Peptides against a protein of PDB entry 8HF1. Designs and how they scored, part 146

Target 1, 320 residues: chain A of PDB entry 8HF1
Amino acid sequence: NVMLYATKPTEVMVSFPHQEQVLTVTRLISAEIEKFYVSLDLMNIGVQPIRRSKSLQCLRDPSKKSFVKQLFNDFLYQMKEYGIYAASIAIISLIVEFDIKRRQAETLSVKLMHRTALTLCEKIRHLLVQKLQDMTYDDDDDNVNTEEVIMNFSTPKVQRFLMSLKVSFADKDPKDICCLVFVERRYTCKCIYGLLLNYIQSTPELRNVLTPQFMVGRNNISPDFESVLERKWQKSAIQQFRDGNANLMICSSVLEEGIDVQACNHVFILDPVKTFNMYVQSKGRARTTEAKFVLFTADKEREKTIQQIYQYRKAHNDIA

## One batch from the design tools (peptide; made by RFdiffusion4, then SolubleMPNN)

Design b2_p19_8_s1 (from b2_p19_8 with E1M E4L E6K F12T)
Fold by OpenDDE base, seed 4:
Structure b2_p19_8_s1 (fold): chain B 320 residues (1-320), chain A 19 residues (1-19)
Amino acid sequence: as target 1 above (320 residues)
Amino acid sequence: MEELIKELEENTFVIPEPE
């Protein structure tokens, strides 16, 4: 039972102001997605043949329309929770997905649906990139990937997270770092990975210190539909982290899937801890003598989060 | 940057043991 001999990590809370960045661009994007949903509901894509493959497919929302709505809803969530800079990265993942689905379309109607979604994603990307450029005073540097732009267009949560990384890891030996970052959603792993790559590259104190990877949990909806590429990538990312070629791993439900990762000295929980199991498993990865377990909370939820952590500590001590 | 570091320090704390 590997839990019994682990040094208890220092549990740290980072609070952040709950400021909804009410940008005109975010309202415009939301309104364009809502208009698209109305149009999508009116599209006749025909009755999709329920491929009678094995029992676990019944949990696939059989509507190809619902998958399109899910991707845009996940994008809207990421834009709200992480900011417009993160949204500019997240939209690229939607573009790639809809282009794949467009190419794989068995019917002209389905092909047109994914093409319309793709056109909306390109419009959203242009609106986001334009807004990132409008705040760069220097007309000459088309590079929206500066530390300043990333910070200014990130939510307070992401700002505090990035500053926590900078303060924690500036000018350290990369061999002394083993960091996990937990996020709630699968698509957030890839979005935060892209944001971190740009932030690390723009931050001299981190460029040769942090090497990020990400891992998405197995899609419980269909292990058979994980692309051979996704499975190869997951195995490679885990192996790089085990070999020390990557020292920061972004993950969602990886611990619930029994993925064995090494003992870490830092564990960041970027999204709210929703379950006791998530608390115990994520905290149980912070096993070094000076390990830190860092939680992020909105100021308005601070007391509620502290009380929840006390309940989890008590429950953990009762089973230990 | 210095202001953001100060704000981070002011808003970062060790979660105490419950009384």
Scores: peptide ipSAE 0.507, ipTM 0.920, DockQ to the pose 0.863
Fold by OpenDDE base, seed 2:
Structure b2_p19_8_s1 (fold): chain B 320 residues (1-320), chain A 19 residues (1-19)
Amino acid sequence: as target 1 above (320 residues)
Amino acid sequence: MEELIKELEENTFVIPEPE
């Protein structure tokens, strides 16, 4: 009986200033999305046949309009929480999704709705990319993927996260790294993955050190084809991480879905810990002797977050 | 970059055990 003394990971907090990037571009984008919502509410897409799958009863707006609004709301959240650079990646995911939905549209009206959403996403993408280019002094280098551009157009949270990765992993052996990054939302996994790829590629100290992968939770809501591709991709991503071909895994609520990941030496919680289960499961992945469990919090929420962690520690000790 | 590292160090701390 090897009592695996689960070594309690070192719980670290990184605070960041709550700066709302009050950029004119973010206000413009928000206003364009709001105008689009007004137009969307006026669109007659007809009565869509409610395919009553029992499990999806609450989430299927029969109009399919709620899904469109959800994606734009998720985008607005990502732009706010992670910054303009992350938003430039996030908008691509919306473009892909709306293009898929446009192609899958059973009616002309639904097809036109998704086309209108797609056109808005393309406009937003242009506005974001243009803003990223405004800092490139060299008119000729379309390379908005520099460390400087990424940092300058990221929120303080993301800046501190990226810098924490750099400080933690610069010039280390890739084999000694097993890192998890937890995010709240599925779409954030892809966004932060794309951001990290670009950041690592732009950061010499990390290029041969970090190999990121992401994992999106099983959305039982995805069409069978998307669900098959997502499932294949998830299996591949997990396998690469298990085999050590990837040493940084970005994941959402994946642990709640019963995906077993190896013991890690670093666990970063990029978004607020909202549940006791998330706290225990994510912390429970930091199992090495020198494991770090790193939380990010706004300065204004620091005390509240500490108190919440104390409550979770107490609750965990009462159950254990 | 040096400033950002310094700021990170100043804002990174081990969550203490409750007294």
Scores: peptide ipSAE 0.512, ipTM 0.921, DockQ to the pose 0.866
Fold by OpenDDE base, seed 1:
Structure b2_p19_8_s1 (fold): chain B 320 residues (1-320), chain A 19 residues (1-19)
Amino acid sequence: as target 1 above (320 residues)
Amino acid sequence: MEELIKELEENTFVIPEPE
C-alpha cells in the first residue's frame, strides 16, 4: 500500500493594507443609493401573487424590494472590497438585471420600480466611468482599460492579487497553468472575470498566457432562475477548463463534489475563508506537485486568519 | 512596477506550521 502522500499544497499568505478608498465618487454613489432606498420604501408596488414555486425563497418577497436592495448592497460591497474599476464592471451586471426585470414586470408599479433602479445604475455608471477617465487624457472609452487605470482604481487586495498573477504566470506556457480563484459572492465572479479580461489584455506578459473563465456555483435556492443561458455558459466554461482552453477559473462556491475539475497547481482565495468546508474543498483542488494555495488577508486580520488556518489544519488532520 | 513587485514579495509568506 503506497500511501500516496497527497502532496500538501504550499499554503501562502499575501497581506494587504486595509485602505478604504475614501473617494468623493464612492461617497456620492453611496448617498445616491441611500436616497434611492428611502424612495423605494415609499413606493407602493402592491402585493404580488406568491407563485408557489418552492425553490424561490428570494422571490417570496411579495414586494420584490428586498431583491433590489440586495443587488445594490452587493454592488456597494464590490465597490468597497474590489475598488472603483471593479465597480464599473459590477454596475453593468445590475443594469442588465434591472432591464430584464423591467421587461418581465407584471405590473406598472413594479416596472416603474425597476426603471427607477435602472436610471440610478446608469447614473452610477456615468460617475464611475468619468472617474476612470480622469486619469486618461484621451476621451476614447478603450483607454480606461489600461493596466495603470485598473491598478490605480483597484483596492490593495485586488492590486496584490493581480501582481501575484503577473509574478506567478508571466511568460509561462499556458498548458502548465491550472488556476482556480475562489470568491465569496456570485456577482463577484463575473466582476473579477471582467476585470481579469481587461487586465490580461493590457498586460503583454499575460495576454497569451492566461485564458480566464468563471463559474457561478449552483444556487440550490433558485435553479429556476438560472437562465438556460447561465446553465449553458457554466457547462461550456467547465468544459473549456477541462479541455485546457481555459486555464484560470473563477468560482464563487466550492465546486460541487460532482464537478470533476482537474488537479490545479494554483488556488487563490481572494475573499476570507469563512468555513472549514471551504478551506478543505478549495485546498483539495491544489493537487499537483508544487501546488500553491494562496490566501489574501488584510494586515489587521493576519494573525486571526493564521489562527483560523491552524484550526482548520487541525480539524482536517483529525478527520483524515 | 518594480516597487509593487518588491512590496508584494515583502508581503507574501508561507504560512508557518503551528508551534
Scores: peptide ipSAE 0.512, ipTM 0.922, DockQ to the pose 0.868
Fold by OpenDDE base, seed 3:
Structure b2_p19_8_s1 (fold): chain B 320 residues (1-320), chain A 19 residues (1-19)
Amino acid sequence: as target 1 above (320 residues)
Amino acid sequence: MEELIKELEENTFVIPEPE
């Protein structure tokens, strides 16, 4: 019995300062969303015709308002947790979604609801982009996608994450890199993907070194709601990562659902580890020799997080 | 950049095995 001494990955903690970026723009955006929720609650979207079509897609009236609120709540979370730069990318995803929903609207009232949401998203986008531009001294280069702008308008967590990537992967051979980045929310995967694309393009030492991809968990909602496009994207993203055409994968709970990915040499946990299962599964992907498992924690939560990791280590050793 | 690297190094540590 060769006990495969599964070389335990080196567990690394990166602490970051808890800075609430109390920007006037974030308060304005939050207040505009709250005003919109009051208006949304007053909207009569009427009884939707139950299309007898086999797709269970007839979301009842409350569910359509709830979906609109969910998207804005997820946006507010991303703005708070990742910063204004990440929010400027996240809002584009809302614009695309509400424009699709507006075009697919079966009633004038639902069309108007999604149009109003879209108008708010465009206003939010303008406020965010204007704030990003206020830091560019050169009037001529409207390029808000510089390393400096990305860093200055990101939360300390995201700053430390980006710098950890730069330090870990600067001037390395792309073939030697197999990196996973875990985030809590599916919408964060796409947001952080967009941020990383811009950061890598603005950072010479990471150009042609890191090729990011993202994968989002299957919606617990009916497999009929996952667009054929999303499923194709997931399959393509996984295949690119397996083939080495992508060497950094941003994922949420997708790896919990039995998606077999190759052994990784780096696993970053960008958001707090909330469950033992998430800890074991994410850590269990760091299987190469000298693999690193990197956790990001607020300074205030450092001790609590260390104690939680010790409990998870103990529980894992008791099951093994 | 050097300052940010230094700050990162100062705030990055290996989580020890519990004694």
Scores: peptide ipSAE 0.505, ipTM 0.919, DockQ to the pose 0.876

Design b2_p19_8_s2 (from b2_p19_8, 5 letters changed)
Fold by OpenDDE base, seed 5:
Parts: structure tokens; sequence; C-alpha cells
Structure b2_p19_8_s2 (fold): chain B 320 residues (1-320), chain A 19 residues (1-19)
């Protein structure tokens, strides 16, 4: 019963303007993915051999096309919600995943499908990096990871989030910080982690202050595809956060299901709170005396979000 | 940068208790 003794954290809202980044590059990338979907639908992958140990995944999509589309749809979502800088990191995760799937392919047709997806990801990566370099005078790859580039190529939501971190934690003692960042999607955890590593490294006031980690949610699709490396990394990341070697943890809904994480003084909800359980579980981690619970909302959704929080507060008080 | 911080401050508020 973790619910009963939580000191009420200060609930803070940060609003941001809804700007659709109408960049030519984002339109081009979306069009290339759509063309790829048409090509993917025309690919004859045949009936995949059902190996008994992999049966549950093979039952959902015998062609494995839905998984490929899911990864690109998640990428498109990240590009839209977090910006082209975040997308440049997110695409690397797709490249890694499709390379693994290509190597694990049981048929030449499936191998070719994942190779085609990988080729598209490399093209997308090039388009994104080229666009990030348009603001750098020097062709050096390291110049795309500056605070200025990160901020200029991030959505208003991510800009406000990064600025909120800078204002909250600049020049503080790392030991005084225990921060959670909640995101909706598993792939967003790794994307925002990579973004934060680069932002912290490029921000002198944060470089020795914040040490981020991320929680990879269990692959609900198949525990068999969770690499032994991912499981080891997840255990290590939790332990580093428990030991105070990391002071910022990016997580999805996995922390709702009973990961014993210490009481935090800051909880950031980067994505919309969609459920009462998410509200209670995330807020229930902000348990220090001066704990802050920070929500991000688009200006157009501000009133609706406030009303949802009031409903959740009422429901929480009725159960307490 | 200062202008962006000022904009952040203007757009950051404690969610009031419902009236």
Amino acid sequence: as target 1 above (320 residues)
Amino acid sequence: MEKKIEELEKNTFVIPEPE
C-alpha cells in the first residue's frame, strides 16, 4: 500500500505552443516511409516456418511486416512529438533493430525485407544529419550535438523540458537530485536518453550534475527477443539509480508495475497522462518534502489537462 | 537565452486547487 503516506508533491504545469514543425525534411521522410509501406505490402514473404519456441510472435504476424511498420510508425511519432534532433537518435535504434532482425532472418525474403528497411533508415539518418549540419559552419559530426542545435531542432515541448531541467538543476549537487522522467512509449525512453546525454554534455551547468539512465520496458511482444544484453543493462541501470550513480531515470509504464525505486524529489511527465493509474503511480514516486510533479501540456490542451488532473485528484482523495 | 527562460517562467505554474 504505497498510496497512503505520500507527502503531496507540488504539481506544476508547463505549457508549450503547439507548433507542427513543417520542415521539408520531415515531409520527405514521411513520403519515403509511405512509399516503403507500399513496397512492403507488395513483398511476398510467404508463410514463415513456425518454430515452436517462437510461436507467439509468429502467430501475430506471419510476414513480420506489422513489426516493421510499427517501428517506422513509432519513429514518425517521435519525429513529430520530439523533433528532428530526437529523430536523428531514434533512427539509430531502428538501424540496430533491423540489423539484428536481418541477421536473425530465417528466410531470404525476410532478410531482404529487413535489409530494405535498413537501407531506408540509413537514408533517413543521412537526411536528418544533413539538416542538423545546415546550422553548423563546420562539417565535423561533433558540431551537431551542441546545446543550440539540440534546442533549435527540438519541438517546443522538448525545449521547455530541457530548459526546465537546466533551471531546476544547474550547478546543484548531484546527490541532492533524484529525478524521474516518464514517457509513454518504450522507444522514447532510449531516444530521450540519447538526447539528454548530448544535451548534458553540451551544457556546462549540467555536465557534472545530471547522470541519466533509462528503463527499457519488457518487450511485451516476446521475452525471447529481449536480448540478454538488454536485461543486463536494465538491471544495471536500476542498480546505478539505487546506488546514486545515476540521478535521472527515464522510464515508461514499467515503473508502475512495482520496480522498487527510491523516493524522488522530481518527477517529470513528458507525455500526456492518459490513465488514473499512471497519475497515481508516477505522482507516488515524488515523496520527498519538497517534491515536484511536473506536467507538460500544449496550450490548446491546457484546460482539458487541468480538468483531467482535478478528476484524478478527486478520485485519489476518494480512495485515500 | 534569458528571453527563453522568461517565456518558460511565464508558462510554468502550480496547478491550483479546484475552486
Scores: peptide ipSAE 0.502, ipTM 0.916, DockQ to the pose 0.868
Fold by OpenDDE base, seed 2:
Structure b2_p19_8_s2 (fold): chain B 320 residues (1-320), chain A 19 residues (1-19)
Amino acid sequence: as target 1 above (320 residues)
Amino acid sequence: MEKKIEELEKNTFVIPEPE
């Protein structure tokens, strides 16, 4: 009877200082978004014909204003949680989204609303890029994508995450790496992916070691066309990760019950673990020998987070 | 950079088993 002791992953905690980036630029951007919300509330967009898709009825603000506000609120969250560098990547996703919505607009008023949102995004992008350039002493090198700039304009959480990747994977064989990174929000996957691409490219010890990919969870709310492209992207991303063409996968959802991902040797939880299910399913992907399950916590929340993990461990042992 | 690695090491720990 070889008791296959399923080697429990080593649970590691990384603490970080709770520092709010009190930058004038972040306050300015927040104030510009708030002014935009006031203007948006005054916009008469007319009654949009409620296309009665039965499943989407409850979430369609007939004005489409709620969707615009949601995207900017998600951007503000990313700027706060991940920093200005991450925000400079996140804003590009908003620009793309609002340009698509502007082109798909059935009315001139809706088209104008998305154009106004797009103009604000371009202003925000300029403010962010200008702030990133303030650290480049060389006026001629437009390259805001250095390791130093990325680190200096990232939150302490992201700094510790990037350093943990560097320490864990510097000069390793890419074949020995199978890493998952869990984030809370869908839009964070693409933002952190872009950040990691730039960080890896700027870090010689990682450049030929880590190949990142991202997976966006199935959003049942996405239009059919966006959902088809996203589904194709998801399938391609998962296949690249299975084939070893990517060795780091960023995901927002616990891989839905149908996404068979191989056993990983590293699992990073970048955002707080909010549910028992998230804990069990994410930890359950760290199945290799000597697998690590890494959590990030603010110093102030360290004790509370440890107690929550003890509760989850107990609950898991009671079910197993 | 070295200081940031040292700080990371000081702030990285295995979560103990509950007593």
Scores: peptide ipSAE 0.495, ipTM 0.914, DockQ to the pose 0.870
Fold by OpenDDE base, seed 4:
Structure b2_p19_8_s2 (fold): chain B 320 residues (1-320), chain A 19 residues (1-19)
Amino acid sequence: as target 1 above (320 residues)
Amino acid sequence: MEKKIEELEKNTFVIPEPE
């Protein structure tokens, strides 16, 4: 029960221009992934033994090809929604996952499939890193992790988010900050976490102010598939946030799982609010005096988003 | 930096109460 505590947070909207960063590199990467899908569909990996673990049998693509396509589709989404810089971090997560799957492969054909996916990820990583370097005026600093590079290669949404963090938290006491950042997709938590680590480190006003963590919701897909490492990491991240050792938590749908986190003074919704429950639960974490609930919207969708928030406010007041 | 902050301020607003 998110107790309806009495203090309504200030609801803030940040608009951003809908600029499709039509970079030649993003088109090239998309085309390489499409070519890979054609090749993947032609791969004969044989009939994979249906491991009869009870309930989740139906969602496992017996070919294991759907999982490979899912990871690349998730990557393409991150590149579009968050930009090239975020994509350069996201691709590393794919590399790690495909290397694990390659090592765990029970057949040579499955091993080869994951190796081919890994080779494509390395090519994509090189294309992204090269593009990040091409805009660094200083040939001498191989460090693509500057505030300028992060900002220039992020989408307008991410730019406004990062600037909102800087304006909100520059030179503040870390103890006075309790911030939640909500994202739609599980994989985005880790990507935005990596981006924030680099941004905070490159921004003097934030280096000793913000300590981020992330948490991914338990997949409604059986707790049996969560790695022991992932569960340990989630427990550690929650504990660090409770103890005040972390003051910014990136979450995907975590509130639906009843994770008890402290009252926050800032809640950022980086992705569109799709459900009334998400609105109420996320807003219900902004419980301190002067708490802010910050939404991001494209300029073209501003009015539609405002009307949706009014509907949610009305529905919330009718239940309260 | 100042221009980016000014642009952010122009595009940040409190969602008004519905009429």
Scores: peptide ipSAE 0.495, ipTM 0.913, DockQ to the pose 0.843
Fold by OpenDDE base, seed 3:
Structure b2_p19_8_s2 (fold): chain B 320 residues (1-320), chain A 19 residues (1-19)
Amino acid sequence: as target 1 above (320 residues)
Amino acid sequence: MEKKIEELEKNTFVIPEPE
């Protein structure tokens, strides 16, 4: 009986300063979204059949308005948690979503609602891109995608993450790298993917070393045409990672039990670990002898995070 | 760049096993 001692990964913590970068542009964007919410609440879009939860017979389809507010709230979260550069990528995903919903609109009132949301997203995109350009002293270089711009307009968490990637992987053989990056939210996967593509392209030490891909968790909610394309794309992304055509995978869900992803040598948890299951399943992907499991924490939350990890380690040892 | 790497190293640590 060769007891395959499951090689426990080295658990590493990276701390970062809690700086709320309150830029004038972020305040302006937040104020424009709040004004839009007031306008949205006044819009008459008609009633679609609400699933029978009891109380408020409002003459309005709350599901469509709620979805619009959810997307903007997710955007505001990404701007706060990841910075202005990440927000400039995140807003493009909202533009695409609202354009699809505008085209699919069955009524003129719903079409107008999505058009108004789309117009706001284009204004936000312009404000973000203008702010990124204002720090490029050279008016002639239209390329806002430099390592310097990405780093300067990213939060301390994202800065430490990008630096950790550079230190870990600079000038390494791509074949020796199998990296997972876990994030909490579905839309964050695509945002961080776009940020990493631009960062890798602007960083010579990583350009031929890291090939990123992303995977969105299965939302069981709506089997619309988008879900079929997403399922095909997920299968393709996983296959590219298995074949070694991609060596860094960004995930919003713990890869379901039974997705045979190769033993990874690096697992990064970019967002706080909120559940024991997330801890065990993400850590369980770091299976090589030199595997690293890397956590990011704000300095103020460091002690609380360490205590939470000790509780998870204890609970894991009691089950093993 | 070097100062930022030094700051990263100072703020990167192995989480010890609980005694």
Scores: peptide ipSAE 0.501, ipTM 0.914, DockQ to the pose 0.882

